Peptides against a protein of PDB entry 8OXM. Designs and how they scored, part 45

Target 1, 371 residues: chain A of PDB entry 8OXM
Amino acid sequence: FKAEFRLAGGVNLPKIIDCVGSDGKERRQLVKGRDDLRQDAVMQQVFQMCNTLLQRNTETRKRKLTICTYKVVPLSQRSGVLEWCTGTVPIGEFLVNNEDGAHKRYRPNDFSAFQCQKKMMEVQKKSFEEKYEVFMDVCQNFQPVFRYFCMEKFLDPAIWFEKRLAYTRSVATSSIVGYILGLGDRHVQNILINEQSAELVHIDLGVAFEQGKILPTPETVPFRLTRDIVDGMGITGVEGVFRRCCEKTMEVMRNSQETLLTIVEVLLYDPLFDWTMNPLKALYLQQRPEDETELHPTLNADDQECKRNLSDIDQSFNKVAERVLMRLQEKLKGVEEGTVLSVGGQVNLLIQQAIDPKNLSRLFPGWKAWV

## One batch from the design tools (peptide; aimed at target 1 D185 G366)

Design b2_p18_2 (made by RFdiffusion4)
Pose (drawn by RFdiffusion4):
Structure b2_p18_2 (pose): chain A 334 residues (1-279, 317-371), chain P 18 residues (1-18)
Amino acid sequence: FKAEFRLAGGVNLPKIIDCVGSDGKERRQLVKGRDDLRQDAVMQQVFQMCNTLLQRNTETRKRKLTICTYKVVPLSQRSGVLEWCTGTVPIGEFLVNNEDGAHKRYRPNDFSAFQCQKKMMEVQKKSFEEKYEVFMDVCQNFQPVFRYFCMEKFLDPAIWFEKRLAYTRSVATSSIVGYILGLGDRHVQNILINEQSAELVHIDLGVAFEQGKILPTPETVPFRLTRDIVDGMGITGVEGVFRRCCEKTMEVMRNSQETLLTIVEVLLYDPLFDWTMNPFNKVAERVLMRLQEKLKGVEEGTVLSVGGQVNLLIQQAIDPKNLSRLFPGWKAWV
Amino acid sequence: LTPKQKAAVAKLEEILEE
């Protein structure tokens, strides 16, 4: 074990450690004290199940739809450990870096990130109209730059297109699974982009199962589909590869709702922390019902096709009205 | 708000302060 450890930041102060194995290769682990990783363990298990189901289905096997997973090992009710992701860089560090940010490098005339943060702070005390107007003004003077990422990393057109296609597929699959699982904490620091495979990886998974509505600032989107992600998917935008991949993933999930419910039914017997406190679990039953409704496409008794559900999700995600009410630190304009 | 929810809000506030 290495004698030094680093802090990853945050109120809980997670610890980063390095271990040297028998082969001598250093492996980085993240021990997360005062936090419950059992929910993250369930998230990783359902991620692996979805990846296996996508691999089994011939329609998705050809499209090579995969979900990037990292091992999470719970150690106690209030602690655990997880595998650190190597060879990945944060999206916000690439895009909105103060020193060498992509938006500053490409579009110096556009508004800086500090100006946008100041405007968002000043407008949080305003009403809906002023928030919508400021958001539209910010979007008018802040063009997406993320499309140049592979352009700056993959000079060969074949490799560049391969990496762009893998990025688009990974974004579609991750977005579908996050909507199904109700993942809300999807700001720039929770998503890591690989420098080689260009596949997005979700690392935080801190809050899910429709927890953003519990937060003071509700999460009005099911997944992150901001202007930067859409521009980086290509000229076609959400139409094309993203829509088809979302439809295929939704079809696979509708075909495997039995396996998904079997995986998620680990609750109601060993409830995790933050629940059933302050004295058939209530919230567990509620989230199971909500997941079943999402999977069956019933909601309030209404039937919805896979294509219609995908179109509705796209419309909700790209709607500026929903983006205006989001948390300023979520970086909806980014 | 649970500790996780408070920690998520605090992290968003830190990002906003940056």

Design b2_p18_2_s1 (made by RFdiffusion4, then SolubleMPNN; from b2_p18_2, 8 letters changed)
Fold by OpenDDE base, seed 5:
Order: sequence, then structure tokens, then C-alpha cells
Structure b2_p18_2_s1 (fold): chain B 371 residues (1-371), chain A 18 residues (1-18)
Amino acid sequence: as target 1 above (371 residues)
Amino acid sequence: LTRRQKATIAGLEELLKK
């Protein structure tokens, strides 16, 4: 082990350590000190299965549609080693780093990332109308810059164009797979970009099966398709390549309904896979930066299990699992709001929901919907 | 469980063991 470590961004301040293997190879490892990496490990296996389905289909294989995966080695319930995605950076670090972030470099006269966050925190307890107005003001004074990622990393025009297409395909595949699995908590520190491939790596997969909708501030978007995410696609935005890749991914998912339902059913009833949202996890995910001082980890999860009879807990769990399976079946049939949609209709609805500034303005300020 | 479901479960269990 090298004595030097880097901090990865995020509330848990995961440590990046450089390890020399017995094979003499240097390997970067992310050490998470507080997260149950079993959830990440299970979701990586689900992504590998989705990738297998995408590789079997000729149209998705030709487009190289894949969700990026990483190796997870759980060490304990509270610690694990992630294979650090060597040559990845959080999109938040590239975009909104305090000193050298792309917004500050390319848009020095816009609001700072701190000013944007402050304005949205001030209205956090206000009406949806007030949140929308302030979000629109923030968006007007904080213009997207993520197009510059590919321009900085890929100086050759032909390579630049290919990498922008790889990025757009990665966003499309991860957005649709993430929607089907109900993946939440897609803030700018939970999405990495590979500096060599321009593909996204989704980390911290603990909010799945639409459990983001039961957070104190419910999630209102199916996936992250914010202005910077769209700006990285170039001049066509969500039209053309992105939309077609979403449709082809959705077609494979819908045609794989029996397989996906069986997978999720096994996971939902696995006693080792805690996918349910608990109140402490909900508070932790939506904690204010100001409240970081008071959550001493001394609230043992054990104490607020009020003696609800084991039977009532099991019945409540089974009813939640059944609802998750039913909602997954609806998604895979194209049932949205009680209406059966075509693949194109369903993908269009999801894109419109994800880019709607009314939905984006309602998100928790820590999600940074203006980025 | 269908024969396909059992094969998917077995494949999942084999993936979970790796």
C-alpha cells in the first residue's frame, strides 16, 4: 500500500488508495468506510445481466450499448474495496470543483456553484412555485459547459466525435437500465466519467426499486438528464443518437420481461439484500451540510425497531416487494400512468419527465438539478 | 418457476458466488 491517499468526493469521503499487487501491478482501490457494498455488488451483477441481454440483441450490440460495471469486493457490512475505476472522475468534480471546475473556467461571470446551491437551499421548504422560479433564475445564470469535457480530453476531431457518441450511448443505456431498476440518488458525485472512453460509471447503488420516491424529498425524475448531461451530447441534445439508443435499450428490456422479473424477484426476497429504505438511510441521503456535525453514528439502527410484531414487519415487507414487482412489470409492459405506451412513446415520456424544469426544481438541493 | 426461471436463478446464484 502507498502511504498517500486521495479523497473521492461525497459525504462518506471514500479514500482512494494505490496498491501494488503481488503481480507488481499498481491498482487504485476505493475504500468506502461506512457503506454496505453488498448493495453495490448485487446491482453490478444485475447490470452485467442487462449487458448480456444487450449483447445478445443485434441492434444494441452494433451500437455497443453497455452499462459500465466495476468490481466490488465487500470486506464487511461497513467496509469494502471497490476496484476504483482508474481514469474516472466524478462529473461533479469536473463541472463544479471550487477552484478549477469547468463552470468557473468557461463561465466566470455566471453564478458560482455555491451561489446556486445557496439559492436552492433557501427555497427548500418553500412552495413548488417558488422553487420553480428560483430554479429558473439559477439555470439562466448557470449555463451548461459539459461539452468541454470531450473537447479537453480528445484533441483529435475524429476521436472527439467518436467519444461524444460513446458518451451519448452510455447516458442512454444507463438511463433506461437505471429507470427499469428504479435507480435513484443520481447526484453529480455518484456518476463518474471515464477520461479515456467518455463512458459513465454509476456508483453508490443503494437507492434502487424506486425507493428514491419515499425519501423526505421524493425523487421526481426517472434518471439524470440535466442541462450539463445534455450539453455533453453536443448540438443534437436528446434528439437522434440518444433517443434511438434509449428506444433500442427499452426494446431489449421489454422483450426480456420474464428474465428481468425473475432476477428482481430473487433479489427482493434475498434476506442478505437489504434494498428497503429505512428512516436513518433516508436522513443520511438528504442530510444538510449544516447538520453533518450532529449525526454521531451512535444511533444504533437497533434502537428504533419499535417492537412491531415480526409478523407485521414481514407482512409490510412482502407488500412492498409485491408492489415493486408489479411496478417493474408495468414498466416492462410500457404501462405509464395507467396507459400502455409503445417503446417510442414510453421513451419520449421518460425524456420529457427527466428534462422538465418543474420536476427538476422539486429535487433535493444536494442532487444539484441545475448542473 | 418455469425451467427458464430456474436456469436464470441458477445463473444468478453462480454469479453471486463469483
Scores: peptide ipSAE 0.017, ipTM 0.498, DockQ to the pose 0.020
OpenDDE base, seeds 1, 2, 3, 4: peptide ipSAE 0.010, 0.012, 0.009, 0.008; ipTM 0.470, 0.507, 0.434, 0.447

Design b2_p18_2_s2 (made by RFdiffusion4, then SolubleMPNN; from b2_p18_2, 7 letters changed)
Fold by OpenDDE base, seed 1:
Structure b2_p18_2_s2 (fold): chain B 371 residues (1-371), chain A 18 residues (1-18)
Amino acid sequence: as target 1 above (371 residues)
Amino acid sequence: LTNRQKNTVAELERILAE
């Protein structure tokens, strides 16, 4: 390893390190502390399996439908190394960077990202009706700009068109795979875009199997399909290429039900894979800026071994695992709200749920559903 | 873990502790 490191930013202060491999090649790695990368590693394996299924099908293979993966090496329960996603930028960094974000550059008269966040934080404890009205006001005064990503990066019109299609296909594949795996809504900093391929890379996979629904502010969308995500697809939005790629991805997932269930079952019962939401993780994921001041580390974890009988913990875990498997089976059968849907019907429902401003207005304001 | 892998882990743990 080189003696020098760089901070990647964020609360956990991940370190970017350069290492020389045994092959003499320099490689960038991100070293995360205070974070369990086992979930990320497991989810990358599931994504690789989904990619294998997508490559076996002629229709998805012809469309080059893949979910982007990265290498993860967990070191401990609180540390690991991941491949640095070289040539990627967080979509949140491109869109809402305080200095040079695309919203500020292209829409200088719109609300600032801070003003939008403030308005939505003020109504966080209010009714769904009040949240909806403020969300609509925010959306009216914060217009989407993500179309400019491809326009800035790809100056040739033919390349631009191809890359916009690659983006649209990547969003479709990751949305459907993400729905099947229950990734839910994704923070804008946890979606990277490749500056060369226009494909998305999902990082920090700490919420899976619909565990976002048990957060203090539950998720209300099947995946992130916010206005900027849609704007990146261009004038057709969710229609045409996106919809067809979602349908073809869902078709492959549904036709691979047995394989997907078997894989997820093995993972859910792996004692080394803690996928369950814990209160500390929930607090971290939905921490308020105001709550940073009161978390004095004076939680003396008095290890009151509440010897809750190992049997009751195991029974509670098994019931959660069974519920996750049942819900996964329902998704793979096209069962939505107790009704069996066609692939087209299921994909349509998911798209409508994901773009519904009523659902978006109910999300945790920290995840910026207006972006 | 091989001794080489153990040394790599220990070096990474050191980098995390700095």
Scores: peptide ipSAE 0.022, ipTM 0.456, DockQ to the pose 0.031
OpenDDE base, seeds 2, 3, 4, 5: peptide ipSAE 0.021, 0.007, 0.023, 0.020; ipTM 0.461, 0.355, 0.470, 0.454; seed 4 fails the geometry check

Design b2_p18_2_s3 (made by RFdiffusion4, then SolubleMPNN; from b2_p18_2, 5 letters changed)
Fold by OpenDDE base, seed 2:
Structure b2_p18_2_s3 (fold): chain B 371 residues (1-371), chain A 18 residues (1-18)
Amino acid sequence: as target 1 above (371 residues)
Amino acid sequence: LTPRQRATVAELEEILKE
């Protein structure tokens, strides 16, 4: 390793290190401390399997539908090495990075990202009606700007159009596969964009199998399809390319039901794969800035060897795993709210749920649903 | 973990303590 490191932003202050490989190549690596990267590693393998299914189908292969993957080397339950995705930026950094963010640059008279956050935090404990009203006020005074990402990065009009298409396909593929796997915690720092390909890289895969729905503030959307995400698709928004790519991805997932169920079943019962939500993880994910003062990050994961009877843990685990498998089977059959939907009907419902300002207003303010 | 992987973990844990 080189002696120099850079801090990546975030509560856990992950370190970016340069490593010289045995091949003499320098590789940037993100070293996360106090984080279990095993879940990320497993989810990357699932994404690779989904990519294999998408490449086998002629319609998804023609559309180049893939989920971007990264290399994960879990070292312990608390440490691991991520391949640093060189040439990626968090969408949140581009959009809302202080005074240099695209919102401030292109919409200087809109609310600041801080003002939006503050307004939504003030209503966090309020009714759904009050949250909705304040969310609509925030959205009215914080207009989307993500279209400018491709315009800034790709000056040639033909390249710009191709990259906007690549972005739209990446959003569609990751949205549908993320929904099937129940991927949560899709805040603006957990979604990277590649500055060369315009494809998304989903990171921090620690909320899967709909475990985001059991958070103190439940997740209310199937995937991130916020106003900026849609604005990056250009003038057609969710219509045309995005919808068709979602439908073709969903068609491949539904036609691969047996394979996906078998894979997820093996993963859910893997004793080395902890996918369940725990109170400490829930607290970390939904911590308030006001609560930062008391929680010294002495998350010694060693102290929760509270010997709860192995039998009661196992029965509760099995019931959660069974419910996850049943819900996955429903999704792959197109069963939504007790009704069997066509691929187009199911994709339409998911899009409507993801863009509904009532659902978006109910999210944890840290998710930044107005971005 | 191999002995080499353990050495790499220890080096990374030192880097994380700084």
Scores: peptide ipSAE 0.018, ipTM 0.426, DockQ to the pose 0.035
OpenDDE base, seeds 1, 3, 4, 5: peptide ipSAE 0.012, 0.006, 0.006, 0.000; ipTM 0.367, 0.362, 0.386, 0.305

Design b2_p18_2_s4 (made by RFdiffusion4, then SolubleMPNN; from b2_p18_2 with K4A K6R A8T E17A)
Fold by OpenDDE base, seed 5:
Structure b2_p18_2_s4 (fold): chain B 371 residues (1-371), chain A 18 residues (1-18)
Amino acid sequence: as target 1 above (371 residues)
Amino acid sequence: LTPAQRATVAKLEEILAE
């Protein structure tokens, strides 16, 4: 291992390390501590299955619709090596890095990323109306710049166009697959972009099966489709390529209902796969940056004998698992708010929910909904 | 884990503790 490491960002401070393999090749690795990488490993297997379904369908195969996967090597319950996709960067590092972020470079007269975060943190405990007003002020003074990612990385116009198309397809595929699986916590440090392919890599898969909706600040969007995410697609935004790729992905998912339900059922009842939201995890995910100094979670979970009979815990778990399976079945049938929608109707509803500034303004400030 | 894998885990745990 080299002595130098880089921080990848995020609450767990994952370390990017350079190592020389037994083959003499240098490889970058992400070392995550404090996280159970088993959840990431399981979700990567589900993504590989979704990719298999997408490759079997002629329309999704022709469009090269895939969710990017990475190798997870769990080393212990508290440590693991992620195959760091060499040449990936967090979208947050590109957009809102304090020194050389794209917002500062292209929009030097806009609010700083820090000013935006401060304004949204000040209204965190306020009404939804006050949150909406401040979010609109932040958005007016923090204009999207993610179009410049492909322009900086791909100087040849033909390559630039192909990479912008690859990006748009990657956002569409990951958004729909992520929605079906109920993937949450899609903040700007949990989404990487590949500097060579322009495809997204979703990391930190610890909020799945809509468990983001039971956080202290509930998640209000089906996936990340913020202004910068849309700006990266170019002039057509969510229309044309993105919408069509979402519809084709959703069609494959809905037509694969039995396979997806069977896989998720096996995972939900796997005693080694802790997908449930616990209060400590909920607090950890929505901690304020100012509160990070004192709460080393000494996981001295003192055994407060909540002698809730093991039977009541198991019954509560089974009822949560059943509700997750029922909601997954509804999504795969196109049932939204008690109404059966077509693929186009369902995709349209999800896009409208994801871009709604009222929904975005209600998110936890750490999610950075203005980026 | 092989002895080499255990040494790698221990070194990764050291790097995580820094």
Scores: peptide ipSAE 0.023, ipTM 0.491, DockQ to the pose 0.035
OpenDDE base, seeds 1, 2, 3, 4: peptide ipSAE 0.022, 0.021, 0.020, 0.022; ipTM 0.501, 0.487, 0.508, 0.504; seeds 2, 3, 4 fail the geometry check

Design b2_p18_3 (made by RFdiffusion4)
Pose (drawn by RFdiffusion4):
Structure b2_p18_3 (pose): chain A 334 residues (1-279, 317-371), chain P 18 residues (1-18)
Amino acid sequence: FKAEFRLAGGVNLPKIIDCVGSDGKERRQLVKGRDDLRQDAVMQQVFQMCNTLLQRNTETRKRKLTICTYKVVPLSQRSGVLEWCTGTVPIGEFLVNNEDGAHKRYRPNDFSAFQCQKKMMEVQKKSFEEKYEVFMDVCQNFQPVFRYFCMEKFLDPAIWFEKRLAYTRSVATSSIVGYILGLGDRHVQNILINEQSAELVHIDLGVAFEQGKILPTPETVPFRLTRDIVDGMGITGVEGVFRRCCEKTMEVMRNSQETLLTIVEVLLYDPLFDWTMNPFNKVAERVLMRLQEKLKGVEEGTVLSVGGQVNLLIQQAIDPKNLSRLFPGWKAWV
Amino acid sequence: TLAEQREEEIEEARKKLA
């Protein structure tokens, strides 16, 4: 074990440690004290199940739809450990870096990130109209730059297109799974982009199962489909590879709702922390019902096809009205 | 500042869940 450890930031102060194994290769682990990783363990298990199901299905096997997973080992009710992701860089560090940010490097005339943050702080005390107007003004003077990422990393057109296609597929699959699982904490620091495979990885998973509505600022989108992600998917945008991949993933999930419910039914017997406090779990049953409704496409008794559900999700995600009400720190304009 | 506000909101949500 290494004698030094680093802080990853945050109120809970997670610890980062390095371990040297028998082969001598250093491996980085993140011990997260005062937090419950059982929910993250369930998230990783369902991620692995979805990846296996996508691999089993011939339609998705050809498309090589995969979910990037990292091992999470719970150690107690209030602590645990997880595998650190190597070879990845934060999206916000690449795009909105103060020093060498992509938006500053490519578009110096556009508004800086500090100006946008100041405007968002000044407008949170305003009404809906002023928030919508400021958001539209910010979007008018802030063009997406993320499309140049692979352009700056993959000079060879074949490798560049391969990496762009893998990025698009990974974004579609992750967005579908996050909508199904109700993942809401999807700001720039929770998503890491690989420098080689260019596949997005979700690292935080701190809140899910429709927890953004509980937060003071509700989460009006099911997944992150901001202008930067759409521009980085290519000229075609959401139409094309993203839509088809979303449809395929939704079909696979509809075909495997039995396995998904079997995986998620680990609750109601060993409830995790933050629940059933302050004296057939209530919230567990509620989230199981909500997941079942999402999987069956019933909701309030209405039937919805896979294509219609995908179109509705795209419309909700790209709607500026929903993006205006989001948390300013979520970086909806970014 | 925004990161701190977000962390506070997570703590408040946890209390509401509890």

Design b2_p18_3_s1 (made by RFdiffusion4, then SolubleMPNN; from b2_p18_3, 11 letters changed)
Fold by OpenDDE base, seed 2:
Structure b2_p18_3_s1 (fold): chain B 371 residues (1-371), chain A 18 residues (1-18)
Amino acid sequence: as target 1 above (371 residues)
Amino acid sequence: SLAEEMAKAKLEMREKLR
């Protein structure tokens, strides 16, 4: 480790440290304090297993369908070393980073990211109808620009086309696998894009197994497929490459039902793997920018050893785990809303749910559904 | 804008590479 560190931006002020490997290579590491990185480590292993399934299938292998993974070394429940995703940028930083963001650069007459956030925060406690109307106004005055990422980074047209294809495949693979695993909290800072490969790297995997649905503001979309995410695919949008890659990924997942159920069952009953949503985590994930000043992160998770009878905790846990497994089995059978769907039907439903402005308008404003 | 010109040039080149 070098003696020097840099602060990354954000509430937890994560430390970026440079490490010299035994190979003499410098590697940046992100040291998150107070975050349980064990969940990220476990989910990275699940992604590696999904990648193995995708590589075994001829159709997904031909399409080079993979989820980008990173190394996680959990040091404790509250500390770990992440391999810093060198050459990645948060999609939110590229899109909405103050005056330098792509929205401001390419759409200077649109609403600012701040104006959009403010409008959606003002209606946060309002009806779904009022949220929808304001969301549509925001969307009309904040048009997508993510196509310009590949345009700026890849000057050669053949390279640009290849990288846009890699991006589209990465979105498709991560969307379907993320849906199967019930991955939540897919806000614009938790999705990185690799500046060389145009592939997505999903970070902060602390909301899994549909635990985003039990947040104070429930998650209403199966994955992030917002207007900028779609704009990055280019003129075909969700049609063609994206849809076909989703279908082929879903086909592999459904055909791997027994393997996926067994893996998830082992993880759900692992006493070292806390996947359940707790009130402190829910508060942290849906904290308002205005409330950032008062919540000192000094709430030791240790003090809520309220002696709930071990039996009642265990029964409640087992019921939640069973419900997660049952819902996973339904997804892998193509059961949606009590109906058995084909792979194409299921993928179509998920795409429609993810792009529906009614679903997007109901999300927590911090998720930035208009981006 | 430079962005629109780049977008147009990339679209035209995509049509030529089809």
Scores: peptide ipSAE 0.014, ipTM 0.270, DockQ to the pose 0.013
OpenDDE base, seeds 1, 3, 4, 5: peptide ipSAE 0.006, 0.012, 0.010, 0.012; ipTM 0.391, 0.483, 0.472, 0.484

Design b2_p18_3_s2 (made by RFdiffusion4, then SolubleMPNN; from b2_p18_3, 10 letters changed)
Fold by OpenDDE base, seed 5:
Structure b2_p18_3_s2 (fold): chain B 371 residues (1-371), chain A 18 residues (1-18)
Amino acid sequence: as target 1 above (371 residues)
Amino acid sequence: ELGKKMAEAKLEARKKLR
């Protein structure tokens, strides 16, 4: 281990440590403290399984459809080692860094990232109509710039085009698999982009199986398909390559229904895998930046052991697990809002839901739906 | 102007990678 460490940004200030292996290779590791990495480890295994299914299919293999995975080594319930994704940056760091963000560089006359956040926080407790109006004003004065990522990183036009295609395929694959698994909390710091491949790496997988819908501010989109995410695809946006890659991914997922259900069933009933949303976790995920000072986790878990009979807890858990499995089965059958859709119909509905400014305006301001 | 901003951003990105 090198004696020097770097801090990664975020509330838990994870430490980046450089390690020299017995093979003489230097490896960067992210040491995350105060986080349970077991859920991340489980979700990485599910992503590896999805990648195996995508590699078996000729159409998805030809398109190189894959979810980027990283190695997770849980050390305890409160600590673990992540493979630091060397050469990745959070999309939020590239887009909305306070000093040198792409929005400030390319759109200096637009609202600042801080002004956008402030405007959306002011309406957080207001009506859906007021949230929508302010969100539209923010969007009008904060225009997308993520197209410049590939233009900055890739100088050669042929390489630039190939990397923009790799990005679009990565967004499509991760969006559809993320939807099937009910992956939430897709804020701009939980999505990394690889500076060499232009592929996305999804981190912090602690909101899965649609548990984002039971947050104090419910999640209203199936995946992140915000204006900057779309701008990174170039002139065609969601049409053509993105849509076709979503459809081919969805086709593989639907044709793998039995395998996906069996694996998720084993995970949902694993007593070591806590996927349920805890009220304390819900508060942590939707904390206001102003409230960062007071929530020392000194709320002893001990006091609100109200003696709910163990039987009522187990019955409530089983009912939630059954509901998750039922909803997963519906998604894999193409059942949306009580109607059976074709792969193209289902993908179209999901795209429309994800880009709808009414859905985006209802998200928690910390999710930054205007980015 | 955009080409100049891109050249400056590329130069800074290269400085952060060294």
Scores: peptide ipSAE 0.025, ipTM 0.555, DockQ to the pose 0.018
OpenDDE base, seeds 1, 2, 3, 4: peptide ipSAE 0.017, 0.017, 0.007, 0.020; ipTM 0.470, 0.534, 0.378, 0.531

Design b2_p18_3_s3 (made by RFdiffusion4, then SolubleMPNN; from b2_p18_3, 9 letters changed)
Fold by OpenDDE base, seed 1:
Structure b2_p18_3_s3 (fold): chain B 371 residues (1-371), chain A 18 residues (1-18)
Amino acid sequence: as target 1 above (371 residues)
Amino acid sequence: DLAKKMEEAKLEMRKKLS
């Protein structure tokens, strides 16, 4: 281990530690000090299983459909070492960093990321109609630029084209797998892009099994498919390669129903895997800058009321787990809104839900649905 | 098979966390 550490950006200030392996190779490791990396580790195992299913199918294997995985070594309930995804950048860092974000570079006359966030925060407690109108104004004055990622990184036109296809395939695979696992919308800092492969790496998997729907501001999209995410696919957007890769991924997931249900069941009932949303986690995920002042930890909440019957907690947990399994079974049957859809119909519905400005305008402003 | 491998991997993780 080197004696020096770097802070990765973000609320938890994760420490990047450079480690020299016994092979003499330097490896960056991310040390998270407050997050339960066990959830990330478990979700990486699920992704590896999904990848195994995708590799067994000829159509998904030929398309190289994979969800990128990383090594997680949990050290405690609140600490672990993540093999830092070397050669990756958060899409949020590329798009909306304060100094040299792609929006500022390519669209200097558009609203700043701060102006967009401010406008959407001002309407956070307003009607859905007011949120929609302000979101549309923000979107009009904050045009997508993520196409420039592949253009900056891949100067050769043939390489650029192949990398844009790799990106599109990665978004498709992660979107459908993410939907099946209920990952929902993802903060722009929790989606990394590999600067060599153009593939996405999803980190901080603390919201799974549709637990984003029980946040103070519920998620309204099945996965992140914002304007910049779509812009990275190029001129065809969600049509053609993306749609076909979603359909082929969904076909494999639906045809693997028994395996996926068994996997998720074992996970949901694992006492070491805390997937449930708790109030502190919900507050952390949707914390407002104004709410930092009122979180005096009144450490004096007497331990006495936490003895509410273990039986009622267990019954509530089992009911939530059963509901998650039922909803997973519905997804794997193509049941959406009480109707059985074909793979193409289901994928189409999910794409439409994910790109709908009405759904996007209702998301938590901190997650920057306009990016 | 895959579920067993996951239980084994979870058991190995539990053994590394103990």
Scores: peptide ipSAE 0.011, ipTM 0.455, DockQ to the pose 0.025
OpenDDE base, seeds 2, 3, 4, 5: peptide ipSAE 0.006, 0.009, 0.008, 0.006; ipTM 0.280, 0.423, 0.425, 0.444

